# Ledger of designs, part 19: peptides against a protein of PDB entry 6TME

Target 1, 324 residues: chain A of PDB entry 6TME
Amino acid sequence: NRLKRAYIALQAWKKAFYSDPFNTAANWVGPDVCSYKGVFCAPALDDPSVLVVAGIDLNHADIAGYLPPELGLLTDVALFHVNSNRFCGVIPKSLSKLTLMYEFDVSNNRFVGPFPTVALSWPSLKFLDIRYNDFEGKLPPEIFDKDLDAIFLNNNRFESTIPETIGKSTASVVTFAHNKFSGCIPKTIGQMKNLNEIVFIGNNLSGCLPNEIGSLNNVTVFDASSNGFVGSLPSTLSGLANVEQMDFSYNKFTGFVTDNICKLPKLSNFTFSYNFFNGEAQSCVPGSSQEKQFDDTSNCLQNRPNQKSAKECLPVVSRPVDCS
Target 2, 324 residues: chain A of PDB entry 6TME as posed
Amino acid sequence: NRLKRAYIALQAWKKAFYSDPFNTAANWVGPDVCSYKGVFCAPALDDPSVLVVAGIDLNHADIFGYLPPELGLLTDVALFHVNSNRFCGVIPKSLSKLTLMYEFDVSNNRFVGPFPTVALSWPSLKFLDIRYNDFEGKLPPEIFDKDLDAIFLNNNRFESTIPETIGKSTASVVTFAHNKFSGCIPKTIGQMKNLNEIVFIGNNLSGCLPNEIGSLNNVTVFDASSNGFVGSLPSTLSGLANVEQMDFSYNKFTGFVTDNICKLPKLSNFTFSYNFFNGEAQSCVPGSSQEKQFDDTSNCLQNRPNQKSAKECLPVVSRPVDCS

## One batch from the design tools (peptide; made by RFdiffusion4, then SolubleMPNN)

Design b2_p29_4_s4
Fold by OpenDDE base, seed 1:
Structure b2_p29_4_s4 (fold): chain B 324 residues (1-324), chain A 29 residues (1-29)
Amino acid sequence: as target 1 above (324 residues)
Amino acid sequence: AKILSLEELEKYREELRKKKIEELKKEFS
């Protein structure tokens, strides 16, 4: 009995609540689990005559607690959204039994531990959001082998390098922001065929930007701000025909910001402030365009306001990093 | 607390995804 299993799971979960400020689980009583607040039932895929728990939506419930292993009994769940709660602990391995998982959102919680590898066991997973937690350690390379539409990893404690398998990703949106990723952006990034938005904000990434970034023809948002990138901007960035928002601020970039970048056809905002650029094309100057916004603050530009002192610039500009 | 058809469930998923993507765009824009 599938609903009976669901009942066991949901009652175990209710018991695992430390606080339920909105009394979300107040009606979680009795065998009629389909009436439970936040529980959605639908016909089973294998038998339309059977009703099963197909989805959980406890978004914004501010529930404190943990995910008990009994949740593995919810074998028909394809939608699991529990963002903006105060759930803690780890994602149970027992969730591997949820083979129909399509969307998994545990963002804005207090989860800890390594990347929840159980997510890799879900063959039909299309959407993964684990942002705003305390997940740590290495990102498993296999995450990018999955046919995901979106991967949200930002605001965690992930470290180590970004896997080279990123090029295999079919995701349109990927967020790495506000982690502890280090190393270079893999050259394979250019192989991300469906990428629209990618953010690397606030990591420990370094090295030169790979030329292959220019192959991201469909990218509309590229934010690599607040890292340790060095060298010149790749000339191949002229290939970003659809980029609208681009941010390279708060890095250690050097060299000349060229026309071919600043004149990108769909570019709306280009921020390259707080670097060590020593020159920019006229098209990159703030105010040079009505359609585009630029920020060149705190670089090593001549005859521009709010630039770094010669003392700050000279040691860096005089020793440019060769990215060739 | 809903009993949905498969079609309704799919629609609900799409709506949630759309909202989430919009929120994320706002967060990083």
Scores: peptide ipSAE 0.348, ipTM 0.905, DockQ to the pose 0.724
Fold by OpenDDE base, seed 2:
Structure b2_p29_4_s4 (fold): chain B 324 residues (1-324), chain A 29 residues (1-29)
Amino acid sequence: as target 1 above (324 residues)
Amino acid sequence: AKILSLEELEKYREELRKKKIEELKKEFS
């Protein structure tokens, strides 16, 4: 039966634990898997008279170990949260049998290898969190073809470019921060119709920002700090009617920061420090507003404190990148 | 270590998701 299969899976997992400092699995004894710490049972969707293991929550258990292939026997699991542990190895391909997977959180672990493509096989997946691991290689373009609400990829070792398919994503929150992504932000980004928050912090992204960013009408947080972006800020940024937090710091931007950007109606924090901007509108000056916070530190601005020297500015400002 | 109704399970999932999103927002604020 289904609970017997779950018992086999959970006992195999217990055997795969190298360390359980909080004795989380101490009560994982006997056939009554629904009594196991961190195991949640519910009526099966196909038969309400049958109980099945529907969820796993081992968050913050500090367990060291790996995920054995027998976990594929947990075919009724829709909720899998095992963050803040010390699980290592790869995500088993056998998890493809978990066709009801809705939320998958393996963040803050020691997982390695390429992107866990098994996540692409789950038709009902809505939430994916694989942040704070050691996943590497290219991001599969197909990830953005899925109907996900949130995609958390930050603090990994992902490389290569951001897929053009990003425009197909229906996610409200996407994090790329602290990886090794390179190249330009795809122009298709403007097609992300449900996007609220996107974070590119601390990658190796470059080139000009695409004008299509201005089409992100629902975005409230846009952070592109600590990259290698060049050129002027797109004039179309004036279209970000709902942006509250915007950060372009620690890049190589040039040109003039305009009123149309600094006067955005919902803007509360705009950081454009550590660039090569050579001018800013009065509305962009720190202290010019009671409702908005600005940081213009370490640019090439005249009559402002804490700016770069002429020696540092001249080579860059005199050779502006044309993004047109 | 709990038996939940389908409604309770859905509520639990929603609570976890909400909490995670809020924590992530704080992380990048």
Scores: peptide ipSAE 0.324, ipTM 0.901, DockQ to the pose 0.765
Fold by OpenDDE base, seed 5:
Structure b2_p29_4_s4 (fold): chain B 324 residues (1-324), chain A 29 residues (1-29)
Amino acid sequence: as target 1 above (324 residues)
Amino acid sequence: AKILSLEELEKYREELRKKKIEELKKEFS
């Protein structure tokens, strides 16, 4: 009996709750699991005459606890939404049995450990949200082999380099923000044909930006702020025909901000503040356009307000990194 | 189209999730 298995799973989960401030699981009593708050049943795909637990929504329940291995008994669950809770521990490997998983949202919790590789085992997964947790370690390269529309990894503890397999991703939105990623952005990034938005904010990324970024024809948002990037901006950035928001602030960029970048046709906001740029085209000057907003604050620009001192600039500007 | 901030995108996704769940409830509950 599939519902009996679900009952076992849900009762085990209830037992794993340390705190249920809103008494969300108060009615989790008895064999009628379909009446449980946050539990949704549907006819089984393989047998319409059988009712199964197909979805769970415990969003915003502020529940403290962990995910017990018995959750693997919920083999018919396709929608698993438990964001904005205080669940801790690791994602159970037993969830590999949930082969129908379509949407998995565990964002805004306190999960720890390595990337939940069990998510990679779900063949039909279309939505994965693990942001705002404490996941750590390296990102499995295989994540970018998944047919996901969006990949939200931001606000975790992921480290090491970004996998070169990123170029295989068909996602329109990818967020790496607020992790501990290091190394260079892979050159394969230019192969992300469906990419609209990519965010690298607040990592330990370094090196030169790859020229291949200019191949991202569909990108509308490119934010690489708050990293350790060096060198000049790639001239190939002139190829970003659809970029609207671009942010390179809080890095260690040097060189000249060129006219061909600042005159990108759809560019609305370009922030390159808090770097070591020593020159900019007139088209890059804040106030030069009514349609575009620029921020050149805290660079090494001459005859511009709010720039770094010569003392700060000279050591860096005099020793520019050659990205060639 | 309006460019969405990360926060706006997150809100949008949340709304979509809620809508999906509500649709499921209407259909099967």
Scores: peptide ipSAE 0.135, ipTM 0.632, DockQ to the pose 0.040
Fold by OpenDDE base, seed 3:
Structure b2_p29_4_s4 (fold): chain B 324 residues (1-324), chain A 29 residues (1-29)
Amino acid sequence: as target 1 above (324 residues)
Amino acid sequence: AKILSLEELEKYREELRKKKIEELKKEFS
């Protein structure tokens, strides 16, 4: 039966534990898997009279080990949260059998290898968190074809460009931070109709910001700091009616920071420090507003403190990148 | 170590998601 399969899977997993400092699996004994710590049972969708293992929550258990292929026997699992452990290796392909997977959180572990493409096989997946691992290689463009609510990819080893398919994403939260992504932000970004928060921090992204960013009227957090972006800020950023946190620091931006950006109605924090901006509107000056916080440090601004030297500024400011 | 209704399971999922969003805000904003 289904619970028997679950028993086999969970016992195999227990055997795959190298260390269980909190003795989380100490009670993982016997056929009553529903009593196992971190194991949640619920009525099966196809037969409410049958109990199945529907969820795993081993968050913060500090367990060292790996995910054995027998986990594929947990065919009724819709919730899989095992963050903040020390699991290593790869995500088993056998997990493709978990067709009810809804939320998959393996963040803060030691997983390696390419993007776990098995996640793309789950038709009902809504939440994917693989951040703080050692996943590497290209991001499959198909990830954004999924009807995901959230996509957490930050703090991995992903490289190459951000797929153009990003515009198809229905996710409200997407994190790319602290990877090795390169190239430009796709113009299709403006098509992300449900986007609230997007973070590009600490990559190798470059080029001009696409004008289409201004179409993200629901975005509350936009952080593109610590990249290689060039050119002026798009005038269309005035369309970010709901942005609260905006960070363009540590790039190579030039030009003038306009009133239309700094006067955005919901803007709380706007950081554009460590660039090559040569002018800013009065509304952008730190201290000009009680409701908004600005940081203009280390630019090429006149009559402002803590700016770059003329020697540093002139070579860049005199040769502005045309983003048209 | 729980037996949940489907509704309870959904609520639990929602709570976990909420926590993740809060973690994101703390980390990036």
Scores: peptide ipSAE 0.376, ipTM 0.912, DockQ to the pose 0.814

Design b2_p29_6_s4
Fold by OpenDDE base, seed 5:
Structure b2_p29_6_s4 (fold): chain B 324 residues (1-324), chain A 29 residues (1-29)
Amino acid sequence: as target 1 above (324 residues)
Amino acid sequence: STILDFASTREEIYKKRLEELKKELREEL
């Protein structure tokens, strides 16, 4: 019965294809769904004697179409990978029936609408990749209450503020890049105990960086470039013992870039270009280290090349934002 | 594509995939 349901689902999906350039679904004929290209079967978790559809992999198939509600019949699917296609529409609510969902990758498609809240219904979800779509609206706070390991949200149309619940996240990697997020980074960010990589690139984030960022002991990549951040860099950034790549470029930061930041033990690349910094320690100067790369371009630094004019600097530097 | 490996645990496969994605992310930055 399970394979029969899968057959119904897969045939409905095939019917929902507008274009299949590589003829990926050409062999999607007949009841033997386990032979279908991109369909993977395994013994059921509840009964090893029963074969079920456990995974879908249609990555890079360039298929145009939509996800029909009949996909909810694939109740044994734990891995759903359909990235780099041209699927459109919304993620069907019927997928709530896929209670074994572990990895969900719909990245690089043409999905629209609000955040797919059906993802919140999956109790065992560890990997969520919805990047490079047209999802819009606010990010539900509940996403960070889940035991996710990876959350890819970049290159969408998400707006509003980043939920304060972010501190509850167990994810090791989170991407917010290239959305329309606004407001401040929540102070709760420092509570992300498993965080390794976080990317805020190209949003409308503003305000001062929270001091609590310095509590992210496991962070290796921190990129906050291309936003509207103001004030000085938090002194607590000296606590980022494992940071390798750090980027604060294309913001409105002011103040002095200190030795304590530039001498971080694992730091390999630190970019703070295109800001309004008016001073830097010698250890921050590009070329000062063979092991570290720095970029101080287009700041308000004295005796450095490629800096902003006094006309550009004075209005900002003379009115520093106090983050205290 | 080998999305399912019957010889390895699902968790091990996932962890490997995640590390690869992290690496790719670094390269894109």
Scores: peptide ipSAE 0.204, ipTM 0.796, DockQ to the pose 0.351
Fold by OpenDDE base, seed 2:
Structure b2_p29_6_s4 (fold): chain B 324 residues (1-324), chain A 29 residues (1-29)
Amino acid sequence: as target 1 above (324 residues)
Amino acid sequence: STILDFASTREEIYKKRLEELKKELREEL
């Protein structure tokens, strides 16, 4: 029955291991799957008298191998954590049968191919971590239609634009960092009502920042560093009442950094270095506050240390991008 | 395992883990 199916799945998986340096699966012998290292059983939701495999935790096992389709037999699994291994290949579509999936962590592996669309089939999924892999192609817009709380996509090979459906997301944390995303940040971003942390670091994003960012009242971390953003910082950023860490470094921003941004009440760290800003308010100057840290390095500021030369600044500053 | 308790305990453990991950993320930035 259920445990028998689990036995079939787990034995198929053991056979799919190329290397098990810590002998994690050494005790994966016999029908008592609940005794297997990294396998956790619990009473079934539909019948508490029946014991089922409810979770897998093989984190940090350094296992080399792949995920066989027989894993689809683990229909009672709600927690699947296999980070920091050397699993390769694709996520099996047979995992669509795991309808109780709540937390899915395959981070820090060697998975390849497009976004694992099987994750979209899980109705109760709250936590998705696929970071530090080799996933590629476009991000499906449907990911943000789900009631996910956490979406970790960083350090992959995703391309194309960020879907406009991002505004529908209920996630508190989203990471896009270190991919190949391009285009503008969608204006719908301001509709992310539960957002606390969002990271865009190290992509090919461009254009002006949308004014709607200022509607993110609950955001505590906003990092857009190492992109190709242009224009001035939106004046609406003064609405970020809870932002603690903000980073706009390594872009092509121009204009004046205002008091309204630097005096945000919860702001502890604001980095706007390596841009083309031509002015800043006194409240933005590094060392002006004991409670706040600022970095204005390598801009076009007058009477500040470590700024760009006039030769570098003039061509950009003289042709400011109008974002209005 | 307590972490796999399908009751309210599982959600509480998840929330705690999520907060820890958010903290780690901030430290890495």
Scores: peptide ipSAE 0.111, ipTM 0.758, DockQ to the pose 0.418
Fold by OpenDDE base, seed 3:
Structure b2_p29_6_s4 (fold): chain B 324 residues (1-324), chain A 29 residues (1-29)
Amino acid sequence: as target 1 above (324 residues)
Amino acid sequence: STILDFASTREEIYKKRLEELKKELREEL
């Protein structure tokens, strides 16, 4: 009996709660699991006459506890949303039995350990949100081999390089922000055919930006701020026909910010502050457009306010990194 | 009610949520 298994799982989970400040699980009593708060039942996909637990939504319940292995008995769950709680520990490997998993959101919790590789076992997974946790270590390359639409990894402890398999990703949104990723952005990034939004904020990424970024025709948001990128902005960025938000601030970029970038047709916000740019086109000057916002603060620009001193600029500007 | 009609509306509901999340991400930048 599927509901009996669900009962066992949910009761085990209730026992794994250390704190339930809103008494969310107060009604988690008895075999009628479909009446449990945050538990949603639906007809089974394989047999519409059978009612199963199809979803969990405990978002914003502030529950402290852990995920027990008995959750693997929830084999019919396709939606698992438990964000904004205080769950700790690791994601149980037993969740591999949840083969219908479609949306997995454990964001804003206290999960630890390596990347939850159990997520890779779910063949139908489309949405993965593990942001705002304490996951650590390397990102498995296989994550981008999956047919995911959304990958939220930001605000964790991930390290090492971004896998080259990123080019295989079909995701429309990917966040790497506020981790410890290092190395270069892979050249394969240009192959992300469905990419709309990508965020690299606040990592240890370095090197030159790959020219292949210019192939991201569907990108609307590109944020690479607060890293260690060097060299000039690729001329191929003129190909970002749909970019609306672009941020390269707090890097070590040099060279000239061109008209071809600042005149991008959909560009609304372009921040390139806190770099070592030594020139900009007139179209890049803040206030030059009513439709576009620019920030050129703290560069090596002449005749602009709030720039770096000559002492700070000369050592870097005189020895630009050649990205060719 | 959203999940109760899971079998028929799963993809549509997901797409709507995804668009909302994209919007939220933009606002956080």
Scores: peptide ipSAE 0.155, ipTM 0.767, DockQ to the pose 0.531
Fold by OpenDDE base, seed 4:
Structure b2_p29_6_s4 (fold): chain B 324 residues (1-324), chain A 29 residues (1-29)
Amino acid sequence: as target 1 above (324 residues)
Amino acid sequence: STILDFASTREEIYKKRLEELKKELREEL
């Protein structure tokens, strides 16, 4: 009996709650699990005459607790949304039994440990949100082999390099922001054919930007701010035909910001402040366009306000990194 | 937002949620 298994799982979970400020699980009593707050039932895919637990939505419940292994009994769950709680511990490996998992959102919790590799076992997973947790260690390269549409990893403790397999990703949105990623952006990034939004903010990424970024024709948001990138901006960035928001601020870029970048047809906001650029085209000057917003603050530009001193600029500008 | 707030079908719910999240991401930038 599927509902009986669900009952066992949900009761085990209730027991795993340390605090339930809104009494979300107050009605989690008795065998009628479909009446439980935050539990959603639907006809089973294999037998429409059978009712099963198809979804969990405990978003914003402020529940403190952990995920017990008995949750693996919820084998019909396709939607698991428990964001904005205070769940701690690790994601149970027993969740591998949830083969229908489609959306997994555990964002804004207190989960710890390595990347939840159980997510890799779900064949139909399209949405993965694990942001705002304390996950640590390396990102498994296999994550990008999956047919995911969205991958939210930001605000964790992930470290090491970004896997080369990123180019295989079919995701439209990927966030790496506010982790401890290091190394270069892989050249394979240009192969992300469905990519719309990618965010690298606030990592330890370094090196030159790969030329292959210019192949991201569908990108609307590209943010690489607050890293350690060096060298000049790739000339191939002129290929970003659909980019609307681009941010390279708070890096160590040098060289000249060219017309072909600043005149991108869909560009609305381009921030390249807090670098060591020593020149910019007229089209890049803030106020030069009514349709585009630019920020060139704190560079090494001549005849522009709020620039770095010669003392700050000279050591860096005189030693340009060759990315060719 | 709850699952039921988006749409009646899983696909529609997913699409709407994704668009909202993309919007939120843009606002945070």
Scores: peptide ipSAE 0.222, ipTM 0.796, DockQ to the pose 0.301

